# Peptides against a protein of PDB entry 6UG1, part 5

Target 1, 304 residues: chain A of PDB entry 6UG1
Amino acid sequence: SNEERKRRKYFHMLYLVCLMVHGFIRNEWINSKRLSRKLSNLVPEKVFELLHPQKDEELPLRSTRKLLDGLKKCMELWQKHWKITKKYDNVGLYMRTWKEIEMSANNKRKFKTLKRSDFLRAVSKGHGDPDISVQGFVAMLRACNVNARLIMSCQPPDFTNMKIDTSLNGNNAYKDMVKYPIFWCEVWDKFSKKWITVDPVNLKTIEQVRLHSKLAPKGVACCERNMLRYVIAYDRKYGCRDVTRRYAQWMNSKVRKRRITKDDFGEKWFRKVITALHHRKRTKIDDYEDQYFFQRDESEGIPD
Target 2, 301 residues: chain A of PDB entry 6UG1 as posed
Amino acid sequence: SNEERKRRKYFHMLYLVCLMVHGFIRNEWINSKRLSRKLSNLVPEKVFELLHPQKDEELPLRSTRKLLDGLKKCMELWQKHWKITKKYDNEGLYMRTWKEIEMSANNKRKFKTLKRSDFLRAVSKGHGDPDISVQGFVAMLRACNVNARLIMSCQPPDFTNMKIDTSLNAYKDMVKYPIFWCEVWDKFSKKWITVDPVNLKTIEQVRLHSKLAPKGVACCERNMLRYVIAYDRKYGCRDVTRRYAQWMNSKVRKRRITKDDFGEKWFRKVITALHHRKRTKIDDYEDQYFFRRDESEGIPD

## One batch from the design tools (peptide; made by RFdiffusion4, then SolubleMPNN)

Design b1_p8_4_s3 (from b1_p8_4, 3 letters changed)
Fold by OpenDDE base, seed 3:
Parts: sequence; C-alpha cells; structure tokens
Structure b1_p8_4_s3 (fold): chain B 304 residues (1-304), chain A 8 residues (1-8)
Amino acid sequence: as target 1 above (304 residues)
Amino acid sequence: ELLPKSLP
C-alpha cells in the first residue's frame, strides 16, 4: 500500500538518525584522555616517527610511503593488543529485515547498551566485537596525534524493499554478513592531500581509494545485511561528513536510488541531520575532499 | 526537529 511505503520511509529515517547519533557518541568516547594515554604506550617511537614523516620536497610520495608503513605497523601492533574478538549479538549494527523489525517491536528485548565505562575497559583490555576493535584502533591513532576519523556504514532497513516477508534464509548468513565491515578508519595524508582508508580488523587492508574500494560489499548474500548507502565520517574535532561518494562506484546510477536523498525533501532533511552532528568549522581538508567528490561525480557521468 | 513531522 501507499501507507506501508510511507511507514517504511519514516522508520528508515528514524533508524538512520539513531545510527548516526550512535556513531557520534562512539566518536566522543574514543576521544577519552584516559584511553589516549594508555593506547599511546602501545606505539614505539620508531613507529611514531613513521606516522609523522618530514615532507620530502623532491618526491612527496616518499613521505606518503613512510606514513603507509607506519599505519601497517600500527595494524600489527593492534592485532597483538586485541586478545578476544567477540561475535556480534544477533546482527549487531548490520541491516535488519522488515520482518525482524516487526518481531522486535512485539518483543520488548532490552538492547544491552554498552556504557562508556564498559567500552573504555573493553578497548583497554583488547576484548570486544569488531566495531569496538576498529573504534579502539582510531583512538590509538588519535593518541599518536594522527588525523584519524571513524567511518560508519549506516545500515537502516531498506525502504525500497516493499516485500511483506523479508526473512533471510541461509546457512552461511553470519559469515556473509561479517565479510565486509560496518566500521573502519580514514587517515589524512597531508602530502598527497587525500584520505587513506584503513580496515585494521576485518580485511586488514590499507587503501588509497581512487574508483573502487575493497570495503564496498559485493555479491547478493553480502548485500542482504550490508548495503553501502550512508558512509559517515566522524573526525577528532567532532566533524560529521557524508563520504559515501568515495566508496560508491555507482553513486548516481545505483546508490542514490536506495537513499532518502533520492528526492528534494529527503536531501534537505539529511543535510539538516549532518549539520546537527557537525560541531566544527570548515577546513582546507574539507575543500580537498569536496573537490575529489566533484571529480568523482563528473567521472561517473549521468545514469542512463 | 531531526525527525520528519510529516513524510511527503
């Protein structure tokens, strides 16, 4: 019905705001001064020097290589720190079906909300789910004065799916779900004027994304619970930016059709949500990023 | 304010 279409859009918008606020809160928690002091001690001086290379005036790429080597060593140090990777409770922050939403509304299951104190303890001990691990890795890089931001792929229920039953049948449902991350890191390269993508936990990869990312979900089974639609960046100064354009090859032709921003009302609403979560002034880094997004929109072209 | 009061 038309009413059910409106209900699913409304619930998608509500759920998206809750996810974006969750990312904002986790980004505050990883700025903890107590946690920062503990995590800085995990990084030896020689690795800190690689994270802060001098500018090579002859070949800026040499400075970028040192930064990449420093980030690789930080991932190795993080793997040594992290003792226990817990499975997600149910589906974690992966996408729920409409049937799962309806069943959850009937069953008042108390979501076990992790408290700030429990989060800080979990990161400090190296015990938790993959999301806590990624968030802790971002905290470690920030403790080393690296301009690292937390990235969240927000997974609200698909308002474009109008099927009544959306149950997922599959023996490998958990493996397919966790094949791609929901949280990752980006690091500012001051030499190349680009963001470096870092997945320290899931794929254990470092990328300089041009046209494609390994973090973008591929295949039907993986996309059932992880659809790349809303990739939100939270920086150390409480900036909030939509960075979906970096990770979406087909932003205009495919991804936009599955976003609330497909129409003018949804675009205006989503801009208000981003603005409400953006607590810093614009910087020259934002100008370089917007220029990159513009070039990516031009290179994709208009969808047929 | 962040929630749509009315969907179009």
Scores: peptide ipSAE 0.017, ipTM 0.686, DockQ to the pose 0.882
Fold by OpenDDE base, seed 5:
Structure b1_p8_4_s3 (fold): chain B 304 residues (1-304), chain A 8 residues (1-8)
Amino acid sequence: as target 1 above (304 residues)
Amino acid sequence: ELLPKSLP
């Protein structure tokens, strides 16, 4: 019905806000001074120097290579620190079906909210789910004065799916779900004027995204619970930015149709949500990022 | 002075 379409749209919006607020709160917890002091001790001086290379005036790419090597060594150090990767409880922050939502609304399931103290302890011990691990990795980089962002791929229910039953019939549903991350890291490269993408936990990869990312879900089974639609970046200064354009190859043709921002009302609403979560002034880094997104939008073209 | 690994 038209009413069910409206209901699913509004529920998607509410769920998206809750996810974005969750990312904001986790980003605040990452900035813990107590955690920072503990995690900075995991990084040897030689690795810290690689994270902070001098500018090579002859070949700026040499400075970027040192930073990339420093980040690789940080991923190796993080793997040594991280002892226990817990499975997600049910689907974690991956996308729920409409049926699962309806069934969960009827069940007064007490969501066990992880407390800040429990999060800080989990990161400090190296015991937790993959999301806690990524968040802790961002905390370690921030403890080393690296301009690292927490990235969250927000997975609200698909309001464009109007099927009554959206049950997922896959025996390997969990493996397909966790094939791609929900949380990752970005690091500012001051030499190339670009964000470097880092997945320290799932794919264990570092990339300089040009047209496509390895972190973008591919294949039907993976996209059932992980649709790249709302990739939100949280920086150390409590900035909040939509960085979906980096990771979406087909933003205009495919991704936009699955976003609330497909219409002017949704665009204006989503901008208000971003603005409410953005607690810093604009910087030259934002200008370089917006210029990159503009060039990516022009290069994709308008879908026919 | 070696800059502290974490700025305060």
Scores: peptide ipSAE 0.008, ipTM 0.461, DockQ to the pose 0.013
Fold by OpenDDE base, seed 2:
Structure b1_p8_4_s3 (fold): chain B 304 residues (1-304), chain A 8 residues (1-8)
Amino acid sequence: as target 1 above (304 residues)
Amino acid sequence: ELLPKSLP
């Protein structure tokens, strides 16, 4: 019905705000001074120097290569720190079906919210789910004065799916779900004027994204619980930015159709949500990023 | 009630 379409759109919007607020709160928690002091001790001086290379005036690419090597070594150090990767409770923050939402509304199961103290303890011990691990990795880089962002791929229920039964049938549903991350890191390269993508936990990869990322979900089964639609960046200064354009190859043709921003009302609403979560002034880094997104929009073109 | 109680 038209009412069910409106209900699903509204519920998608509400769920998206809650996910974005969750990302904001986790971004605040990883700025903990107590956590920072503990995590800085994981990074030896030689690795810290690689994270902060001098500007090579002859070949700026040499400085970028040092930064990339430093980030690789940080991923290796993080793997040594992280002792226990817990499975997600149910589907974690991956996308739920409409049926699962309705069933969860009827089942008053107390989801245990992780308290800030429990999060800080989990990161400090190296015991937690992959999301806590990524968030802790961002905290470690921030402890080393690296301009690292927490990236969250927000997975609200698909308001474009109007099926009554949206149950996912399949024995491998968890493996397919966790094949791609929903949290990762970005690091600002001051030499190339670009964000470097870092997945320290899932794919264990470092990318300089041009047209596509390895972190973008591929294949039907993986996309059932992880649709790249709302990739939100949270910086150390409480900036909040939509960075979906970086990771979406087909932003205009495919991704936009599954976003609330497909219409002017949704675009204006989503911009208000971003603005409410953006607590810093604009910087030259935002100008370089917006220029990159503009060039990517021009290069994709308008969908026929 | 409908918010995933996994969100803080």
Scores: peptide ipSAE 0.012, ipTM 0.663, DockQ to the pose 0.052
Fold by OpenDDE base, seed 1:
Structure b1_p8_4_s3 (fold): chain B 304 residues (1-304), chain A 8 residues (1-8)
Amino acid sequence: as target 1 above (304 residues)
Amino acid sequence: ELLPKSLP
């Protein structure tokens, strides 16, 4: 019905705000001065120097290569620190079906909300789910004075799916779900004036995204619980930015159709949510990023 | 301009 379409759109919007607020709260927690002091001790001086290379005026690419090598070594150090990767409770922050939402509303499931103290202890011990691990990695880079931001792929229920039963069948559902991350890191490269993508936990990869990312879900089974629609970046200064354009090859043709921003009302609403979560002034880094997004929109073209 | 170092 038209009413059910309106209900699913409204619930998608509410759920998206809750996810974006969760990302904001986790981004505050990883700025903990206590955690920073502990995590800085994991990074040897030689690795710190690689994270902070001098600008090579002759070939700026040499400085980028040092930064990339420093980030690789940080990823290796993080693997040594992280002792226990817990499975997610149920589906974690991956996408729920409409049926799962309806069943969860009837069952007062005690969502064990992880407290700030428990999170800081989990990161400090190296014991937690993959999301806590990525968030801790971002905290370690920030402790080393790296301009690292937390990236969250927000997975609200698909309001474009009007099926009554959206139950997902199959034993492989968990493996397919966790094949791609929900959280990752970006690091600002001051030499190339670009964001470097770092997945320290899942794919264990570092990439300089041009047209496509390795972190973008591929295949039907992986996309059932992980649809790339709302990739939100949280920086160390409490900035909040939509960076979906970086990771979406087909932003205009495919991804936009699955976003609340497909219509003018949804676009205006989503801009208000981003603005409410953006607690810093604009910087020249935002200008370079917006220029990159513009060039990516021109290169994709207008969908037929 | 570099993002100012210290959060309060």
Scores: peptide ipSAE 0.007, ipTM 0.511, DockQ to the pose 0.020

Design b1_p8_5_s1 (from b1_p8_5 with D1E)
Fold by OpenDDE base, seed 3:
Structure b1_p8_5_s1 (fold): chain B 304 residues (1-304), chain A 8 residues (1-8)
Amino acid sequence: as target 1 above (304 residues)
Amino acid sequence: EPPLPLPP
């Protein structure tokens, strides 16, 4: 019905706000001064120097290579720190079906909200789910004065799916779900004027994204619970930015059709949500990023 | 902070 379509859009918008606020709160928690002092001690001086290379004026790429080597060594140090990777409780922050949402509304299941103290303890001990691990890695880089962002792929229920039953019957549903991350890191390269993508936990990869990322879900089974639609970046100064354009190869042709921003009302609403979560002034880094997004929109062209 | 704008 038209009413069920309106209800699913409304619930998608509410769920998206809750996810974006969750990302904002986790980004505040990883700025903890107590956690920063503990995590800085995991990084030797030689690795810190690689994270802060001098500008090579002849070949800026040499400075970028040092930064990439420093980030690789930080991923290795982080794996040594992290002792226990827990499975997600149920589906974690991956996408729920409409049936799972309806069943969860009928069951007054207490959402186990992790407290700030428990999060800081989990990161400090190296015990937690993959999301806590990525968030802790961003905290370690920030403790080393690196301009690292927390990235969140927000997974609200698909309001474009109008099926009554959306049950997932797959035997390997958990394996396919966790194949791609929900949280990752970006690091500002001041030499190339670009964001470097870092997945320290899931794919254990470092990328300079041009047209596509390895972190973008591929295949039907993986996309059932992880649909790239809202990739939100949270920086150390409480900036909030939509960075979906970086990771979406087909933003205009495919991704936009599955976003609330497909119409003018949804675009204006989503812009207000981003503005409410963006607590810093604009910088030259935002100008370079917007220029990159513009070039990516021109290069994709108009969808057929 | 003002509440996040929800749809009407």
Scores: peptide ipSAE 0.012, ipTM 0.645, DockQ to the pose 0.229
Fold by OpenDDE base, seed 4:
Structure b1_p8_5_s1 (fold): chain B 304 residues (1-304), chain A 8 residues (1-8)
Amino acid sequence: as target 1 above (304 residues)
Amino acid sequence: EPPLPLPP
């Protein structure tokens, strides 16, 4: 019905705000001074120096290579720190079906809220789910004065799916779900004027995204619970930015159609949500990023 | 699990 379409759109919007606020709160928690002091001790001086290379004026790429090597070593150090990767309880922050949402409303399942103290303890011990692990990795890089962002791929229910039964069939549903991350890291490369993508936990990869990312879900089964639609970046200064354009190859042709921002009302609304979560002044880093997004929109063209 | 500040 038209009412069910309105209900699903509204619920998608509410769910999206809740996810974005969750990312904001986790981004505050990883700024903990107590955690920072503990995590800085995991990074030897030689690795810290690689994270902070001098600018090579002749070949800035040499400085980028040092930073990438430093980030690789940080990822290796993080794997040594992290003792236990827990499975998600149920689906974690992956996309729920409409049926699962309706069933969860009827079942007063007390979601066990992870408190800030429990999160900080989990990160400090190296014991938690993959999301906690990624968030802790961002905290370690921030403890080393690296301009690291927490990235969250927000997975609200698909308001474009009007099917009543959206049950997901398959013995490998969990494996397909966790094949791609929901949280990752970005690091500012001051030499190339670009964000470096780091997945320290899932794919264990570092990439300089040009046209496509390894972190973008591929295949039907993976996309059932992980649809690239709202990739939100949270920086150390409480900046909040939509960075979906980096990771979406087909932003204009495919991704936009599945976003609330497909219409002017949704665009204006989503911009208000971003603005409410963006607690810093604009910087030249934002200008370079916006220029990159503009070039990516031009290079994609208008979908035929 | 972190609370999804999901509405109930």
Scores: peptide ipSAE 0.011, ipTM 0.672, DockQ to the pose 0.058
Fold by OpenDDE base, seed 5:
Structure b1_p8_5_s1 (fold): chain B 304 residues (1-304), chain A 8 residues (1-8)
Amino acid sequence: as target 1 above (304 residues)
Amino acid sequence: EPPLPLPP
């Protein structure tokens, strides 16, 4: 019905705001001074120097290579620190079906929200789910004065799916779900004037995204619980930015159709949500990022 | 504004 379409759209909007606020709160917890002091001790001086290379004036690419090597070594140090990777309880922050949402509304399951103290303890011990591990990795880089962002791929229920039963009957549903991350890291490269993408936990990859990312879900089974639609970046200064354009090859032709921003009302609403979560002044880094997004929009074109 | 309920 038209009523069910409206209900699913409004529920998607509410769920998206809750996810974006969750990312904001986790980003604040990452800035803990107590955690920062503990995690800085995991990074030896030689690795810290690679994270902070001098500008090579002859070949800026040499400075970028040192930074990439420092980030690789930080991933290796993080794997040594992390002792226990817990499975997600149910589906974690992956996308729920409409049937699962309805069943969960009927079941008064007391969701145990992780407290800040328990999160800080989990990161300090190296015991937790993959999301806590990625968040802790961002905290370690920030403890080393690296301009690292927490990235969250927000997975609200698909308001464009109007099927009554949306149950997932697939064998290996958990393996397909966790094939791609929900949380990752970005690091600012001051030499190339670009964000470097880092997945320290799932794919264990570092990439300089141009047209496509390895972190973008590919195939039907993994896209059922992980649809790339809302990739939100949280920086150390409480900046909040939509960075979906970096990771979406087909933003205009495919991704926009699955976003609330497909219409002017949804675009204006989503901008208000971003503005409410963005607590810093604009910087020259934002200008370089917006220029890159503009070039990506021009190169994709408008779908016919 | 009341704090939005955190997703589980």
Scores: peptide ipSAE 0.017, ipTM 0.683, DockQ to the pose 0.099
Fold by OpenDDE base, seed 2:
Structure b1_p8_5_s1 (fold): chain B 304 residues (1-304), chain A 8 residues (1-8)
Amino acid sequence: as target 1 above (304 residues)
Amino acid sequence: EPPLPLPP
């Protein structure tokens, strides 16, 4: 019905806000001074120096290469720190079906919200799910004065799916779900004026994204619970930015159709949500990023 | 309305 379409759109919007607020809260928690002091001790001086290379005036790419090597070594150090990777409780922050949402509304299963103290303990001990691990990695880089963002791929229920039953029949649903991350890191390269993508936990990869990322879900089974639609960046200064354009090859032709921002009302609403979560002034880094997104929009073209 | 299960 038209009513069910409206209900699913509204529920998607509300769920998206809840996810974006969750990302904001986790971004605040990883700024913990106590956690920062503990995690800085994981990074030896030689690795810290690689994270902060001098600008090579002859070849700025040499400075970027040092930063990339430092980030690689940080991923190795993080793997040594992380002792226990827990499975997600149910589907974690991956996308739920409409049937699962309806059943969960009937079954008052107390979602065990992780307390800030328990989160800080989990990161500090190296125990937790992959999301806690990524968030802790961002905290470690921030402890080393690296301009690292927490990235969250928000997975609200698909309001474009109007099927009554949206149950997933896949035997390997968990493996396909966790094939791609929900959380990752971006690091500002001050030499190339670009964000470097870092997945320290899932794919264990570092990328300089041009047109596509390895972190973008591929294949039907993986996209059932992880659709790249709302990739939100949370910086150390409580900035909040939509960075979906970086990771979406087909933003205009495919991704936009599955976003609330497909219409002017949704665009204006989503901009208000971003603005409410954006607690810093604009910087020249945002100008370089917006210029990159503009060039990516022009190069994709408008779908006919 | 059932309270939205706020993700953690």
Scores: peptide ipSAE 0.019, ipTM 0.659, DockQ to the pose 0.103

Design b1_p8_5_s2 (from b1_p8_5 with D1E P8E)
Fold by OpenDDE base, seed 3:
Structure b1_p8_5_s2 (fold): chain B 304 residues (1-304), chain A 8 residues (1-8)
Amino acid sequence: as target 1 above (304 residues)
Amino acid sequence: EPPLPLPE
């Protein structure tokens, strides 16, 4: 019905705001001064020097190579620190079906909300789910004065799915779900004027994303609970930016059709949500990023 | 330009 379509859009919008606020709160928690002092001690001086290379005036690429080596060594140090990777409770922050939402509304399941104190203890001990691990890695890089962003792929229920029963049948449902991350890191390269993508936990990879990312979900089974639609970046100064364009090859032709921003009302609403979560002034880094997004929109072209 | 290989 038209009513059910309106209900699913409204619930998608509400759920998206809750996820974006969750990312904002986790980004505040990883700025903890107490946590920063503990995590800086995990990084030896030689690795700190690689994270802060001098500018090579002859070949700026040599400086980027040192930064990439420093980030690789930070991933190795993080693997040594992280002792226990817990499975997600149920589906974690992966996408729920409409049937799962209806069943959850009837069952008042107490979501075990992790408190700030419990989060800081989990990161400090190296015990938690993959999302806590990625968030702790971003905290470690920030403790080393690296301009690291927390990235969140927000997974609200699919308002474009109008099926009554949306149950997922599959023996490998958990393996397919966790194949691609929901949280990762970006690091600013001041030499190349680009963001470097870092997944320290899931794929254990570092990328300079041009047209494609390894972090973008591929295949039907993986996309059932992880649809790349809303990739939100939270920086150390409480900036909030939509960075979906970096990770979406087909932003205009495919991804936009599955976003609330497909119409003018949804675009204006989503801009208000981003503005409400963006607590810093614009910088020259934002200008370089917007120029990159513009070039990516031109290179994709208009969808047929 | 090709992506830089990660340093070994």
Scores: peptide ipSAE 0.008, ipTM 0.575, DockQ to the pose 0.014; fails the geometry check
Fold by OpenDDE base, seed 1:
Structure b1_p8_5_s2 (fold): chain B 304 residues (1-304), chain A 8 residues (1-8)
Amino acid sequence: as target 1 above (304 residues)
Amino acid sequence: EPPLPLPE
């Protein structure tokens, strides 16, 4: 019905705000001075120097290479620190079906909300789910004075799916779900004036995204619980930015159709949510990023 | 270790 379409759109919007606020809160927690002091001790001086290379005026690319090698070594150090990767409780922050939402509303499931103290202890011990691990990795880079962002792929229920039963069948559902991350890191490269993508936990990869990312879900089974629609970046200064354009090859043709921003009302609403979560002034880094997004929109063209 | 290859 038209009413059910309106209900699903409204619930998607509410759920998206809750996810974006969750990302904001986790981004505050990883700025903990106590955590920073502990995590800085994991990074040897030689690795710190690679994270902060001098600008090579002859070939700026040499400085980018040093930064990439520093990030690789940080990823290896993080693997040594992280002792226990816990499975997610149920589906974690991956996408729920409409049926799962309806069933969860009837069942007063005690969502064990992880407290700030428990999070800081989990990161400090190296014991937690993959999301806590990525968030801790971002905290370690920030402790080393690296301009690292926490990235969150927000997974609200698909308001474009009008099926009554959206139950997902299959024993492989968990493996397919966790094949691609929900949280990752971006690091600012001051030499190339680009964001470097780092997945320290899942794919264990570092990439400079041009047209496509390795972190973008591929295949039907992986996309059932992980639809790339709302990739939100949280920086160390409490900036909040939509960076979906970086990771979406087909932003205009495919991804936009699955976003609340497909219509003017949804676009205006989503801009208000981003603005409410963006607690810093604009910087020249934002100008370079917006220029890159513009070039990516021109290169994709207008969808037929 | 050789520096990480830049993506082409």
Scores: peptide ipSAE 0.008, ipTM 0.523, DockQ to the pose 0.012; fails the geometry check
Fold by OpenDDE base, seed 5:
Structure b1_p8_5_s2 (fold): chain B 304 residues (1-304), chain A 8 residues (1-8)
Amino acid sequence: as target 1 above (304 residues)
Amino acid sequence: EPPLPLPE
């Protein structure tokens, strides 16, 4: 019905705000001074120096190579620190079906909210789910004065899916779900004026995204619970930015149709949510990022 | 510009 379409749209909006606020809270917890002091001790001086290379005036690319080597060594150090990767409870923060939402509304499931103290203990011990692990990795980089962002791929239910039954038929549903991450890291390269993408836990990869990312879900089964639509970046100064354009090859033709921002009302609403979560002044880093997004929009073209 | 290979 038209009413069910409206209900699903409003529920998607509410769920998206809850996810974005969750990312904001986790980003605040990462900034813990107690955690920072513990995690800085995991990084040897030689690795710290690689994270902070001098500017090579002859070949700025040499400085970027040192930073990439430092980030690779940080991923290796993080793997040694991380002892226990827990499975997600149910689907974690991956996308739920409409049927699962309806069934969950009927079941007063006590969501065990992880407390800040339990999160800090989990990161400090190296025991937790993949999301806690990625968040802890961002905390380690921030403890080393690296300009690292927490990235969250927000997975609200698909308001464009009007099927009554949205049950997923698959024996390997968990493996397909966790094939791609929900959380990852970005690091600012001051030499190339670009964000470096780092997945320290899932794919264990570092990339300089141009047109496509390895972190973008591919294949029907993987996209059922992980649809790239709202990739939100949280920085150390409580900045909040939509960085979906970096990871979406087909933003205009494909991704926009699945976002609340497909219409003017949704665009204005989503801008208000971003503005409410953005607690810092604009910087030249934001100007370089916006110029990159502009060039990506021009190069994709307008879908016919 | 080609992506910088990760150091081996």
Scores: peptide ipSAE 0.008, ipTM 0.590, DockQ to the pose 0.014; fails the geometry check
Fold by OpenDDE base, seed 2:
Structure b1_p8_5_s2 (fold): chain B 304 residues (1-304), chain A 8 residues (1-8)
Amino acid sequence: as target 1 above (304 residues)
Amino acid sequence: EPPLPLPE
């Protein structure tokens, strides 16, 4: 019905706000001074120097290569720190079906929200789910004065799916779900004027994204619970930015159709949500990023 | 199925 379409759109919007607020809170928690002091001790001086290379005036690419090597070594150090990767409770923050949402509304199961103290303990011990691990990795880089962002791929229920039964049938549903991350890191390269993508936990990869990322979900089964629609960046200064354009190859043709921002009302609403979560002034880094997004929009073209 | 952690 038209009412069910409106209900699903509204519920998608509400769910998206709650996910974005969750990302904001986790971004605040990883700025903990107590956690920072503990995590800085994981990074030896030689690795810290690689994270902060001098500007090579002859070949700026040499400085970027040192930074990339430093980030690789940080991923190796993080793997040594992280002792226990817990499975997600159910689907974690991956996308739920509409049926799952309706069933969950009937089942008043008290979900244990992870408290800030429990999060800080989990990161400090190296015991937690992959999301906590990524968030802790961002905290370690921030402890080393690296301009690292927490990235969250927000997975609200698909308001474009109007099926009554949206149950996902399949024995491998968890493996397919966790094949791609929903949290990762970005690091600012001051030499190339670009964000470097870092997945320290899932794919264990470092990318300089041009047109596509390895972190973008591929294949039907993987996309059932992980649709790249709302990739939100949270920086150390409580900036909040939509960075979906970086990771979406087909932003205009494919991704936009599944976003609330497909219409002017949704775009204006989503801009208000971003603005409410953006607690810093604009910087030259934002100008370089917006220029990159503009060039990517021009290069994709308008969908026919 | 975890309720959305409403921020306190």
Scores: peptide ipSAE 0.007, ipTM 0.569, DockQ to the pose 0.074; fails the geometry check

